Peptides against a protein of PDB entry 6B4E. Designs and how they scored, part 34

Target 1, 295 residues: chain A of PDB entry 6B4E
Amino acid sequence: TNFDKISKMFWHYKDKIAQIKQDIVLPIKKADVNVRNLLSRHKRKINPKFGQLTNSNQQLFKIQNELTQLINDTKGDSLAYHWILNFIAKAVVHQAETEVRVKPESALPLGKLTLYLLVQFPELQELFMARLVKKCPFVIGFTCEIDTEKGRQNMGWKRNNENKWEDNTSYDERMGGILSLFAIITRLQLPQEFITTTSHPFPIALSWHILARICNTPLNLITNTHFVILGSWWDAAAVQFLQAYGNQASKLLILIGEELTSRMAEKKYVGAARLRILLEAWQNNNMESFPEMSP

## One batch from the design tools (peptide; made by RFdiffusion4, then SolubleMPNN)

Design b1_p11_7_s1 (from b1_p11_7, 5 letters changed)
Fold by OpenDDE base, seed 2:
Structure b1_p11_7_s1 (fold): chain B 295 residues (1-295), chain A 11 residues (1-11)
Amino acid sequence: as target 1 above (295 residues)
Amino acid sequence: MLPLPIEASIE
């Protein structure tokens, strides 16, 4: 694991967030009134779509088509197009922080929708990844100290209106929700119409990176959150990960489930205890996956 | 650092 490379990636996306604000968000405020009106209408139509997802492929396809049409309506203006994609990126991550947080299996339809949009609109990829890294650096296996204000900010901790940090449980759950979504995306196959013509934008190898980088993280930086997000990842992608990499996948699962938890046993992390339970379930040939969507 | 499969081997 090259931590220098990971840090460079982290700061690249931090810079990207700043760039998005300067080049997309702020300029649109001075754009033509017709463009601003179009975007306002589209925003109102797009925002509820993510909450309308169900465990139905039929519903998924409907929403995909609706969003595709709405996004295509903006392509006549490059700034408008990028603005709407950035809005979508933020909305998807927000959905992970709220809905997936409380119902992890909802990551599957959300992930399918997101993957479709990422392939259909390639410009969404950098916008989405930047938002993910800002909110949940664990998606690229980045970890830093949280003993400082800057460290907490870098790791995606939020403050309320009174400038008070969110509680540990809230942070853990939000990180778990976001990581669940990303894990699902990495383990999904491309839609049939794209398989032969397009490479997967966030392939299963990125899950490998998450696990490996966490395992190689200095132990003094490992927190309960690391185990929580590993558990979230496990529920979302472990079955498909094993299918993809076979024996090599097994080695990594054992490393996170057994070795990493054992090394941190003195901390008595609740997240680590849950991960141990997941490992034991797998050892008993009872590894579970999210249910497949209905037609 | 834990003994891990080489990341580069899957890319």
Scores: peptide ipSAE 0.020, ipTM 0.682, DockQ to the pose 0.124
Fold by OpenDDE base, seed 3:
Parts: sequence; C-alpha cells; structure tokens
Structure b1_p11_7_s1 (fold): chain B 295 residues (1-295), chain A 11 residues (1-11)
Amino acid sequence: as target 1 above (295 residues)
Amino acid sequence: MLPLPIEASIE
C-alpha cells in the first residue's frame, strides 16, 4: 500500500470540493433568476425521491425515470446541469448518513439508484466521489490522526452550532451508513441496458482497496470507527466479494475479522466485537447478505 | 475471477 498515493488522492478530492463551490455552487447564486427558479423547483422535486425508495424494483424504476427526466431538463445549461448533479451527489450521501445509518439494508435500493445515475450521467461520478471522500475518507482507505482539530475535520467529524464535536456513536453510525452505500455500489452489477456499452464506474476492486488499505494502516491510527465501517462493509458486500475473488477474498476477510481484531483486542472496541461475530457466523456457514428487492 | 489489485498485510 502506497500511503503517499492515497494521501494525494484524498487531497485531490478536497481540492475538487473547493472547485465545485467556486465553479458551480457560487456562480449559480448569481445566475439568471429564471435559472435559479428552475433549479429551485427541481431541487424540491428531486429531494423527496430518495426517501421514496422501498424494497420494490418497480418503485426504483419509477424513481429512476422521474429523476432522469428532471436531470435532462437541465442539460441545455451546462452550469445548471452540473449544479443539479452536485445537488444529487450531496442528497445521496445525506440519505446514507440518515436512512442507511438506521436501516442498513436500505443501502441496496439507494445504491441501485445511484449506480444507475452514475452511468446515465457520467459527470456525476467525480462529483459523487468528491463528496464521499469529504464525508467519509474510509471509502478510499484514507486514515489520519484525530487528536487534532484538523485531523478530525479531515476524517469527516462534524461540529454543531456550539462548536462541539459530534459524539463517537453518531460519527461511527454516519461513517457506517456512507460506507454501506459505497460498498453496495461496488458489488452491484450494471443495469442490463449498460453492460455491453459501459464499464462499471466503481467496481468491486475498490472494495479490495478499502480492506487492504485498512489492513496496512499503522495500528496507532486504527480506531473503533475502522471496525464499525468494516462491519458495515461486511453486511453490504462480503458475499459478493467472496464470489469475485474466491480464496484471496477469504484471506482478506480473515485478516480483518481475526488478525486485525486480535491485534487491537486490548482496546476492547465494540466495533471489533461485532466484526468478530460476523467472522464467526461466516465460519459457521451462516454468512448473510441483504435480501434482494421485490419485483 | 478478478485480479487482485494490491497486497494486504498487517504490521
């Protein structure tokens, strides 16, 4: 693992966020009133759709079509188009922080919707990845110290209006929700209409990167959150990961479930305890995945 | 089976 490369990638996306603000978000505030009104209306129509997802593929397809139409309405203005995609990127991540956090299996319909949009609108890919890395650096296997304010900020910790850090449980759950979504995306197959024409934008190899990079992270930087997000990843993608990489996948699951947890046993991390339970379930031939969606 | 992109080890 080349940590310098990972760090460069992390800061690339931090720069991208700054660029998005400068080149997309701020300019729209000064744009023509008609454009601003259009985007405001579209925002109001788009935002509730992510919460309308269920375990139904039929409902998913309906929402996909509705969003596609709304996004296409903005293509005549490049700035408006990029603004609406950036809004969607933010909304998807927000949904992961709120809904997936409390109902992890909801990552499946959200992930399917997101993957569809990422393929249908390729410009969303960079916007979405930038937002993911900003909110949850674990998606690229980035870790830094959190004993400084800057370190905490880099790792996606939030402060409230009173400048107080969020509690550990809240942070862990948010990171778990976001990572669940990303994990689902990496293990999903492309929709049938795209399989022959497009490569997967965030393939299963990115899950390998997450696990491998965490395994290679200096132990003094490993926290409870690392184990929480590994558990979230496990629920979301372990079955499909094993299907993709076979015996090599098994070795990596053992590394995170047994070796990494053992190395950190003195810390008595709750997340580590859960991960060991998942490992044991797998060893007993009881590895579970999220249920497939209904027609 | 997909190729493994990187090695994995624990310090």
Scores: peptide ipSAE 0.022, ipTM 0.681, DockQ to the pose 0.939
Fold by OpenDDE base, seed 4:
Order: structure tokens, then sequence, then C-alpha cells
Structure b1_p11_7_s1 (fold): chain B 295 residues (1-295), chain A 11 residues (1-11)
């Protein structure tokens, strides 16, 4: 694992966020009133749709079609188009922070929707990845110290209105929610209509990177959150990961479930304990995955 | 260092 490369990737996306603000978000505020009105209307229509997802594929397809139409309505104006995609990127991540956080299995319909949009609108990919990395650097296996304010900010910690850091549980759950979504995306197959024409934008190999990079992270930087998000990843993608990489996947699961947890045993992390339970369940041929969606 | 397998894909 080349941590310098990972760091460069992290800062690339941090810079991308700044660029998005300067080149997309701020310019729209000064755009023609008709454009602003259009985007305002579209935003209001788009925003609730992510919460309207259920375990139904029919509902998913309906929402996919509705979003596709709404996004296509903006293509005549490049700035408007990128603005709406950036909004969607933010909304999807927000949904992961709120809904997936409390109901991890909701990552499946959200992930399917997101993957569809990522393929249908390729310009969403960079915007979405930037937002993911900003909110949850774990998605690229980035870790830094959190003993400083800047370090905490870089790792996606939030402060409330009183300038108090969020509690550890809240942070862990948010990171878990976001990571669950990303994990789901990486292990989903492309929609049937795209399989022969498009490569997967965020393939299962990115899950490999997450696990491998965390395993290679200096132990002094490993926190409970690392184990929490690994557990979230496990629930979301371990079955499919094993299917994809076979014996190599097995080795990596053992590394995170056994070796990494053992090395950090003295810390008595709750997340690590859960990961050990997941490992044991797998060893007992009882690995579970999220239920498939209904027709 | 953990190697990345290149021979398997679920894409």
Amino acid sequence: as target 1 above (295 residues)
Amino acid sequence: MLPLPIEASIE
C-alpha cells in the first residue's frame, strides 16, 4: 500500500470539492433567474425521491425514470446539469448518513439507484466520489490522526452549533452508513442495459482497496471507527466479495476479522468485537447478506 | 503489502 498515493488521492478530492463550489455552486447563484428557478423546482422534486425508495424494484425503476427525466431537462445548460448532479451526489450521501445509518439494508435500493445514475450520467462519478471522500475518507482507505481539529475535519467529523464535536457513536454510525452505501455500489452488477456497453464505475476492486489499505494502516491510527466501517462493509459486501475473489477474498477477510482485531485486542474496541462475531459466523458457514429486493 | 488480484471481477 502506497500511502502517499492515497493521500494524494484524498487531497485531490478535497480540491475537487473546493473546485465544485467555485465553478458550479457559486456561479449558479449568479445565473439567470430562469435557470435558478428551474434548478430550484428540480431540486424540490429530486430531493424526496431518495427517501421514497423501498425494497421494491418497481419503485426503484419508477424513481430511476423520474430522476433521469429531471436530470435530462438540465442538459441544455452545462452549468445547470453539473449543478443538479452535484446536488444529487450530496443528497445520496446525505441519505446514507441518515437512513442507511439506522437501516443498513436500505443501502441496497439506494446503491442500485446511485449506480444507475452513475452510469447514465458519467459526470456524476467524480462529483459523487469527491463527496464520498469528503464525508467518509474510509471509502478510499485514507486515515489520518484525529488528535487535531484539522485531522478530525479531514476524517469527516462534524461539529454542532455549539462547536462541539459529534459523539463517537454518531460518527461511527455515519461512517458506517456511508461505507455501507459505497460497499453496496462496488458489489452490484451493472443494470442489464449497460453490461455490454459500459464498465463498472466503482467496481468490487475498490472494496479490495478499502480492506487492504486499512490492514496496512499504521496501528496507531486504527480506531474503533475502522472496525465499525469494516463491519458495515462486511454486512454489505462480504458475500459478493468472496464470490468475486474466492480464496484471495478469504485471506483478506481473515486478515481484517482475525489478524487486525487481534493486533488491536488491547483496545477492546466494540467494533472489533462485532467484526470478530462476523468472522465467527462466517467460519460457521453462517455469513449473511442483505435480502434481495422484491419485484 | 497485500496484492490486488487482477484476474477476478464481478463487473
Scores: peptide ipSAE 0.015, ipTM 0.667, DockQ to the pose 0.096
Fold by OpenDDE base, seed 5:
Structure b1_p11_7_s1 (fold): chain B 295 residues (1-295), chain A 11 residues (1-11)
Amino acid sequence: as target 1 above (295 residues)
Amino acid sequence: MLPLPIEASIE
């Protein structure tokens, strides 16, 4: 694991966030009134769509079509187009922080929708990844110290208006929600209309990187959150990960489930205990995946 | 650091 490369990637996306604000968000405020009105209307129509997802593929396809039309309406203006995609990127991550956080299986329909949009609108990919890395650096296997204010900020910790950090449980749950979404995206097959013409933008290999990079992270930087997000990943993608990489996947699952948890046993992390339970379930041939969506 | 040169390549 080249941690310098990971760090460079992390800061690349952090810089991208600043660039997005400067080049997309702020300029649109000075755009033609008709463009601003269009975007305001579209924003209002788009935002509720993510909450309308269910375990139904029929509902998913409906929402995909509606969003596609709304996004296409902005393509006549490059700035407007990028603005609406950035809005969508933010909205998807927000949905992961709220809904997926409390209902992990909701990551499946959200992930399917997101993957469709990422392929349909390639410009969304960098915007989405930048938002993911900002909110949850674990998606690229980045970890830094959190004993400083800047370190906590870099790892996606939030402060309230009273300058108080969010509690550990809130942070863990948010990270788990975001990671669940990303894990789902990595293990999903491309929609049928794209599978022969397009490469997967965030393939299962990225799940491999997450696990590997965490395993190679200095132990003094490993926290309960690492185990929480590994558990979230496990629920979301472990079955498909094993299908993809076979014996090599098994080795890596054993590394995180047995070896990493054992090395950190003295910390008595709750997340580690859960991961151990997941490992044991797998060893007993009881590994589970999220239920498939209905027609 | 745990064993396996895991990130260098998926093999």
Scores: peptide ipSAE 0.021, ipTM 0.675, DockQ to the pose 0.171

Design b1_p11_7_s2 (from b1_p11_7, 5 letters changed)
Fold by OpenDDE base, seed 3:
Structure b1_p11_7_s2 (fold): chain B 295 residues (1-295), chain A 11 residues (1-11)
Amino acid sequence: as target 1 above (295 residues)
Amino acid sequence: MLPLPISASIK
C-alpha cells in the first residue's frame, strides 16, 4: 500500500469537486433561461426515480429507461449534459446516505441502476467517484486524523446549521450506507448488453483495495467507523468477493475480521463486535448475502 | 492478483 498515492488520489477528487463547481454548477446559473428551465424540469422528474426503486428488476428496467431518456434530452448542450450527470451523482450518493443507511439491502437495486448509468454515460464516472470520495473517503481506502476540524471535514463529517458536528452514530451509519452502495457496484456484473463491449468501470479489485488499505492503515487512525464500513462491505460483497479471489479473499477476510479486530480489542468498538459476529457466521458456514431481486 | 497486506497493524 502506497499511502502517498492514495493521498494524491484523494486530493485529485477534492480538486475535481472544486472544478465541477466552477465549470459546471456555477456556469449553469448564468445559462440561457430555456436551458435552466429544462434542467429544472428534468431535476424534478429525475429525483423521485431513485426512491421508486424496489426489489423488482422490472421496476429497475423501467426506471433505467426513463432516466436514459431524460439524460439523452440534455446531450445537445454539453454543459446541460454534465450538469444533469453531476446532479444524478449527487442524488445517488444522497440516496445511499438516507435510504441505504436504514435499509442496506436497498443498495442492490440502487447499485444496479447506478452501474447501468455509469456504463451508459461514461462521463458520469469521474463525477460520481469525486462525489463518493468527498462524502466517504473510505471508498478509496483513504484515512486521516479526525482530531482537527480540517481532518473531520476531509473524512466527510458534516456540521448542522448551528455548526455542530453530527453525532458519531449518524456519521457511522451514513458512511456505512455509502460504502454499501460502492461495494455493491464493485461486485455486480455488467448488464448483459454491455458485457462484450465494455469493461467494468469500478471492478471488484476496488473492493480489494479498500480492505487492503484499511488493513495497512496506522492503528492510531483506526476508528469505530472503519469497522462499521467493513461490516457494511461484508454484507454487501463478501460472498462475491470470495467467489472472485478464492483463497486470497479468505485470507483478507480473516485479516479484517480476526486480526484487525483483535488488534483493536482494547477500544471495544461496537462496529468491531459486529464484524466479529460476521466472521463467526462465516466460520460456521452461514455467510449471507442480500437476496436477489425479483423478475 | 493484488498483494495482501503484510500486517493488519502499522504503528
Scores: peptide ipSAE 0.021, ipTM 0.653, DockQ to the pose 0.311
Fold by OpenDDE base, seed 1:
Formats: C-alpha cells, structure tokens, sequence
Structure b1_p11_7_s2 (fold): chain B 295 residues (1-295), chain A 11 residues (1-11)
C-alpha cells in the first residue's frame, strides 16, 4: 500500500470538488434563462426517482429509462449536461447517506441504477467519485487523523449550524451507507448492453483496495468507523468478493475480521464486535448477502 | 502493517 499515492488521489478529488463548483455550479447561474429553467424542471423530476427504487428490476429499468431521457435532454448544452450529472452524483450519495444507512439492502437497486448511469454517461464517473471521496474517503481507503478540525473535515465529518460536530453514531451510519453503495457498485456486473463494449468503471478490485488499505493503515488512525464500514462492506459484497478472488479473498477477510479486530480489541469498538460476528457467521458457513431483486 | 496476500500493485 502506497499511502502517498492514496493521499494524492484523495486530494485530486478534493480539488475536483472545488473545480466542479468553479466550472459547473457557479457558471450555470449566469447561463441563459431557458437553460436554467430546463435544469430546474429536470432537477425536480430527477430527484424523486432515487426514492422510487424498489426491489424490482422492472421498476429499476423504468427509472433508468426515465433518467436517461431527462439527462439526454440536457446534451445540447455541455454546461447543462455536466450540471445535471453533478446533481445526480450528489443526489445518489445523499440517498446513500439517508436511506441506505437505515436500510442497507436498498444499496442494491441504487447501486444498479448508479452503475447504469456511470456507464451510460461516462462523464458522471469523475463527478461521482469526487462526491464519494468528499463524503466518505473510506471508498478509496484514505484515512487521516480526526483530532483536528481539518482532519475531521477531510474525513467527511459534518458540523451543524451551531458548529457542533455530528455524533459518532450518525457519522458511522452515514459512512456505512455510502460505503455500502460503493461496495455494491464494485461487485455488480455491467448491464448486458455494455458488457462487451465497456470495462467496469469501479470494479471489484476497488473493494480489495479498500480492505487492503485499511489493513495497512496505522493502528493509531483506526477508529470504530473503520470497523463499521468494513461491516457494511461485508454485508454488501463479501460473498461476491469471495467468488471473485477465492482463497486470496478469504485471507483478506480473515485479516480484517480476525487480525485487525484483535489488534484493536482494547478499544472495545462496537463495530469491531459486529465484524467478528460476521466472521464467525462465515466460518460457520452462514455468510449472507442482500436478496436478489425480483424480475 | 498486516501481511497481504496480493502484490503491492493492488495494495
């Protein structure tokens, strides 16, 4: 694990967020009134779609088609197109923060939708990753100290209007929700229409990176959140991860479930306790995955 | 640092 490389990647996406604001978000405010009106209407139509997802593939396909049409309507103006994609990136991550955190299995339909959009509209990929890294740097295995204000900000901690940090549970749940979504995306197959023409934008190897980088993170930087997101990842992707990498995956699961938890046992992290339960369930041939979606 | 089963290229 090259932590310098990870740090550079982290700051790349942090810089991308600033660039998005300067080159996409702010300029649209000065755009033609017709363009602004178009985007306002589309925003209102697009935003509810993420909450309309169910465990039905039929419903998923419907929403995919609707979103595709709405996004295509903006392609006449490059700025408008990028603006709507950035909006979608933000909306998807927000859905993970709010819905997936309380219903992890909802990551599956959301992840399928997101993966479709990422492939259908490649320009969404950098916008989405930038938003993910900003909100949950765990998605690239980045960790820094949270003893400083800047450190907490870098790790995606929020402050309320009274300048009070969110509670640990809220942060853990949000990170878990976002990580669940990303984990799902990494383990999903490309839609049939893209399999032969496009490589997976966020393949299962990125799950390997998350686990490996966390295992190699200095122990003094490991928190309960690390174990929470590992548990979230486990629920979302462990089965498929084992299928992808076999014995090598098993070794890494043992590293996070047994070795890492043991090294941090003195902290008595609740997230670590849960991860050990997941490990034990796997050892007893009781590893579970999210239920598959209906036709 | 924990030992990893895969090469440094994907660590």
Amino acid sequence: as target 1 above (295 residues)
Amino acid sequence: MLPLPISASIK
Scores: peptide ipSAE 0.021, ipTM 0.691, DockQ to the pose 0.131
Fold by OpenDDE base, seed 2:
Structure b1_p11_7_s2 (fold): chain B 295 residues (1-295), chain A 11 residues (1-11)
Amino acid sequence: as target 1 above (295 residues)
Amino acid sequence: MLPLPISASIK
């Protein structure tokens, strides 16, 4: 693991966020009134759709088609097109912070929808990844100290209107929700219409990077949050990860579940205790995955 | 195939 490269990647996406604001968000405010009106209408139509997802593939396909049409309506204006994609990227991550946080299995339909959109509209990929890294640097295995305000900000900690940091539980749960979504995306197969013609934009190898980079993180930087997001990842993707990499996957799961938890045992992290339970369940041939969606 | 990492605990 080259942490210099990871840091460069982290700051690349932080810079992308600033660029998006400067090149997309701010300029649209001065765009043609017809374009602004179009985007306002589309925003209102798009926002509720992510919350309308269920465990039904039929409902998923309906929403995919509706969003595809709405996005295509903006392609006549490049700025409008990029603005709507950035809006979608933000909305998807927000859904992970709120709904997936409390109902992790909801990551599956949300992940399927997101993966479809990422392939159908390739320009969404950088916008989405930038938003993910800003909100949850764990998605690329980045970790820094959180003893400073800047460190906390870099790791995605939020402050309220009174400038007070969110509590540890809230932060842990938000990170878990976002990581669950990303984990699901990495372990999903491409939709049938793309599988032979397109490469997966965020493949299962990115899950490997998350686990490996956390294992190589200096122990003094490891927190309860690391174990929480590893547990979230485990629920979301461990079964498919084992299918993809076999014995090598097993070794890595043992590293996070046994070795990393043991090394940090003195901290008595609740997240670590849960991860240990997941490891033990696997050892007893009881590894579970989210239920598949219905027709 | 991706290389297996060496964890911080064993470094």
Scores: peptide ipSAE 0.022, ipTM 0.678, DockQ to the pose 0.319
Fold by OpenDDE base, seed 5:
Structure b1_p11_7_s2 (fold): chain B 295 residues (1-295), chain A 11 residues (1-11)
Amino acid sequence: as target 1 above (295 residues)
Amino acid sequence: MLPLPISASIK
């Protein structure tokens, strides 16, 4: 693991967020009134769609089509198009922070929708990844110290209006929600219409990187959150990960489930205890995946 | 899924 490269990637996306604000968000405020009105209407129509997802593929396809139409309506203006994609990127991550956080299996329909949009609208990929890295650096296996204000900010910690940091549990749950979404995306197959013509934008190899990079992270930087997000990843993707990499996957799962937890045993992290339970369930031939979606 | 040729080495 080259942590210098990971750090460079992290800061690349952090800078991308600033660039998005400067080049997309702020300019739209000065755009033609017709464009602003269009985007306002579309924003209102798009925003509720993510909450309308269910365990139904039929409902998923309906929403995919509706969003596709709404996004296509903006293509006549490049700035408007990028603005609406950035809005979608933010909305998807927000959905992970709020709904997936409390109902991890909801990551499946959200992930399917997101993957479809990422392929259908390639410009969404960088916007989405930038938002993910900003909110949850764990998606690229980045970790830094959180003993400083800047360190906490870099790791996606939020402060309230009273400058108080969010509770550890709240942070852990948010990170778990976001990571669950990303994990699902990495393990999903491309939609049938794209599978032969397009490469997967965020393939299962990115899950490998997450696990490997966390395993190589200096132990003094490992926190309960690392184990929480590993558990979230496990629920979301472990079955498919094993299918993808076989014995190699098994070795890596043992590394996170046994070796990493053992090295940190003195900390008695709750997240580590859960991960150990997941490992043991797997060893007993009881590894579970999220329920499949209905027709 | 078909296995991908990725090294088991952590990097």
Scores: peptide ipSAE 0.022, ipTM 0.702, DockQ to the pose 0.304; fails the geometry check

Design b1_p11_7_s3 (from b1_p11_7, 5 letters changed)
Fold by OpenDDE base, seed 1:
Structure b1_p11_7_s3 (fold): chain B 295 residues (1-295), chain A 11 residues (1-11)
Amino acid sequence: as target 1 above (295 residues)
Amino acid sequence: MLPMPIEASIK
């Protein structure tokens, strides 16, 4: 694990967020009134779609088509197009922070929708990844110290209007929700229409990177959150991860479930305890996955 | 640092 490379990647996306603000968000405020009105209308139509997802593939396809049409309506103006994609990136991550955090299995339809959009609109990929890394740097296996304000900010901690940090539970749940979504995306197959023409933008290898990088993270930087997001990842992708990498996947699951938890046992992290339970369930041939969606 | 598995193929 090259942590310098990971850090460079982290800061690349942090810089991308700043660039998005400068080159997309701010310029739209000065754009033609017709463009701004178009985007406002589309934003209002797009935003509720993510909450309309169910366990139905038919409903998913409906929403995919509706969003595709709405996004295509903006392609006549490059700035408008990128603005709407950035909005979608933010909305998807927000949905993970709110809905997925309390109902992890909702990551599946959301992930399918997101993956479709990422492939259909490739320009969404960098926008989405930038937002993910900003909100949850665990998605690239980045970790830094959180003893400083800047460190906490870098790790996606939020402060309220009274400058109070969010509580640990809230942070853990948000990170878990976001990571669940990303994990789902990494383990999903491309839609049939794209398999022959496009490579997976965020393949299962990225799950490998998450786990490996966390395992190699200095122990003094490992927190309860690391175990929480590993548990979230496990629920979302462990079955498919084992299918993808076989024995090598098994070794890595043992590393996080047994070795990493054991090394941190003195901390008595609740997330670690849960991960141990997941490991034991697997050892007893009781590894579960999210239910598949209906036709 | 924990021991790492061998690198798997990127899919």
Scores: peptide ipSAE 0.029, ipTM 0.705, DockQ to the pose 0.113
Fold by OpenDDE base, seed 5:
Structure b1_p11_7_s3 (fold): chain B 295 residues (1-295), chain A 11 residues (1-11)
Amino acid sequence: as target 1 above (295 residues)
Amino acid sequence: MLPMPIEASIK
């Protein structure tokens, strides 16, 4: 693991967020009134779609088609197109922070929708990754100290209006929700219409990177959150990860479930205890995945 | 102790 490269990637996406604001968000405020009105209408139509997802593939396809049409309506104006994609990127991550946080299995339909959009609209990929890294650096295996204000900010901690940090549980749950979504995306197959013509934008290899980078993270930087997001990842992707990498996957799962938890045993992290339970379930041939979606 | 997988090993 090259942590210098990871750090460079982290800051690349942090800078990208600033660029998005300067080059997309702010300029649209000065755009033609017709464009602004179009985007306002589309925003209102798009936003509720993510909450309309269910465990139904039929419903998923309906929403995919509706969003595709709405996004295509903006392609005549490059700035408008990028603005709407940035909005979608933000909305998807927000859905992970709220709904997936409390119902992890909802990551499956959300992930399927997101993957479809990422392939259908390639310009969404950088916008989405930038938002993910800003909100949850764990998606690229980045970790820094959180004993400083800047360190906490870099790791996605929020402060309220009273300048008080969010509580640990809230942070852990948000990170778990976002990571669940990303994990699902990495383990999903491309939609049938793309599988022969397009490479997966965020393939299962990125799950490998997450796990490996966390295992290689200095132990003094490992927190309960690391174990929480590993547990979230496990629920979302462990079965498919094993299918993809076989024995090598098994070794890595043992490393996070047994070795990493053992090294941190003195901390008595609740997240580590849960991860140990997941390991034991696997050892007893009881590894579970999210239920498949209905037709 | 199992050897730690490296990122390059997935290629």
Scores: peptide ipSAE 0.031, ipTM 0.712, DockQ to the pose 0.148
Fold by OpenDDE base, seed 4:
Structure b1_p11_7_s3 (fold): chain B 295 residues (1-295), chain A 11 residues (1-11)
Amino acid sequence: as target 1 above (295 residues)
Amino acid sequence: MLPMPIEASIK
């Protein structure tokens, strides 16, 4: 694991967020009133759709079609198009922070929708990844110290209106929600219409990177959150990960479930305890995955 | 640093 490379990737996306603000978000505020009105209407139509997802594929396809049409309506104006995609990127991550946080299995329909959009609108990929890394650096296996304000900010910690940091549980759950979504995306197959024409934008190899990079993270930087998000990843993708990489996947699951937890045993992290339970369940041939969606 | 397995191809 080359941590310098990971750090460079992290800061690349941090810079991308700043660039998005300067080149997309702020310019739209000064755009023609008709464009602003269009985007305002579209935003209002798009935003609730992510919460309208269910365990139904029919509902998913309906929403996919509706979003596709709404996004296509903006393609005549490049700035408007990128603005709406950036909005979608933010909305998807927000949905992960709120809904997936409390209902991890909701990551599946959200992930399917997101993957469809990422393929249908390739310009969404960089925007989405930037937002993911900003909110949850764990998606690229980045970790820094959180003893400073800047460190906490870099790791996606939020402050409330009273300038108080969110509690550990809230942070852990938010990170878990976001990571669950990303994990799902990495393990999903492309929609049938794209399989032969497009490569997966965020393939299962990215899950490999997450696990490997966390395993090689200096132990003094490992926190309960690391184990929480590993547990979230496990629920979301472990079955498919094993299918993809076989014995090599098994070795890596043992590394996170056994070796990493053992090395951190003195900390008595609750997240680590849960990960040990997941490992034991797997060892007992009882690894579970999210239920498949209904027709 | 933990020992890492050799990365396999996606099946």
Scores: peptide ipSAE 0.029, ipTM 0.702, DockQ to the pose 0.110
Fold by OpenDDE base, seed 3:
Structure b1_p11_7_s3 (fold): chain B 295 residues (1-295), chain A 11 residues (1-11)
Amino acid sequence: as target 1 above (295 residues)
Amino acid sequence: MLPMPIEASIK
């Protein structure tokens, strides 16, 4: 693991966020009133759709079509198009922070929708990844110290209006929700209509990177959150990861489930305890995945 | 079965 490379990638996306604000978000505030009104209407129509997802593929396809139409309506204006995609990127991550946080299996329909949009609108990919890295650096295996204010900010910790940090449980759950979504995306197959024409934008190899990079992270930087997100990843993608990489996947699962948890046993992390339970379930031939969606 | 990614070395 080259941590310098990971750091460079992290800061690349931090710069991208700044660029998005400067080149997309701020300019729209000064755009023509008709454009602003259009985007406001579209925002109001788009926002509730993510909450309308269910375990139904039929409902998913309906929402995919509706969003596709709404996004296509903006393509005549490049700035408007990029603004709406950036809005969608933010909305998807927000849904992961709120709904997936409390109902992890909801990552599946959300991930399917997101993957569809990422392929249908390639410009969404960089916008989405930038937002993910900003909110949850774990998606690229980035870790830094959190004993400083800047370190906490870099790792996606939030402060309330009173400048108080969020509690550890809230942070852990948010990170778990976001990571669940990303993990699902990496293990999903492309929609049938794209398989022959497009490569997967965020393939299963990115899950490998997450696990490997965490395993190589200096132990003094490992926290309960690392184990929480590994558990979230496990629920979301472990079955498909094993299918993809076979014996090599097994070795990596043992490394995170047994070796990493053992090395950190003195900390008595709750997340680590859960991960060990998942490992034991697997060892007993009881590895579970999220249920497939209904027709 | 997919090949192992380049980042395969683990501590």
Scores: peptide ipSAE 0.036, ipTM 0.764, DockQ to the pose 0.552

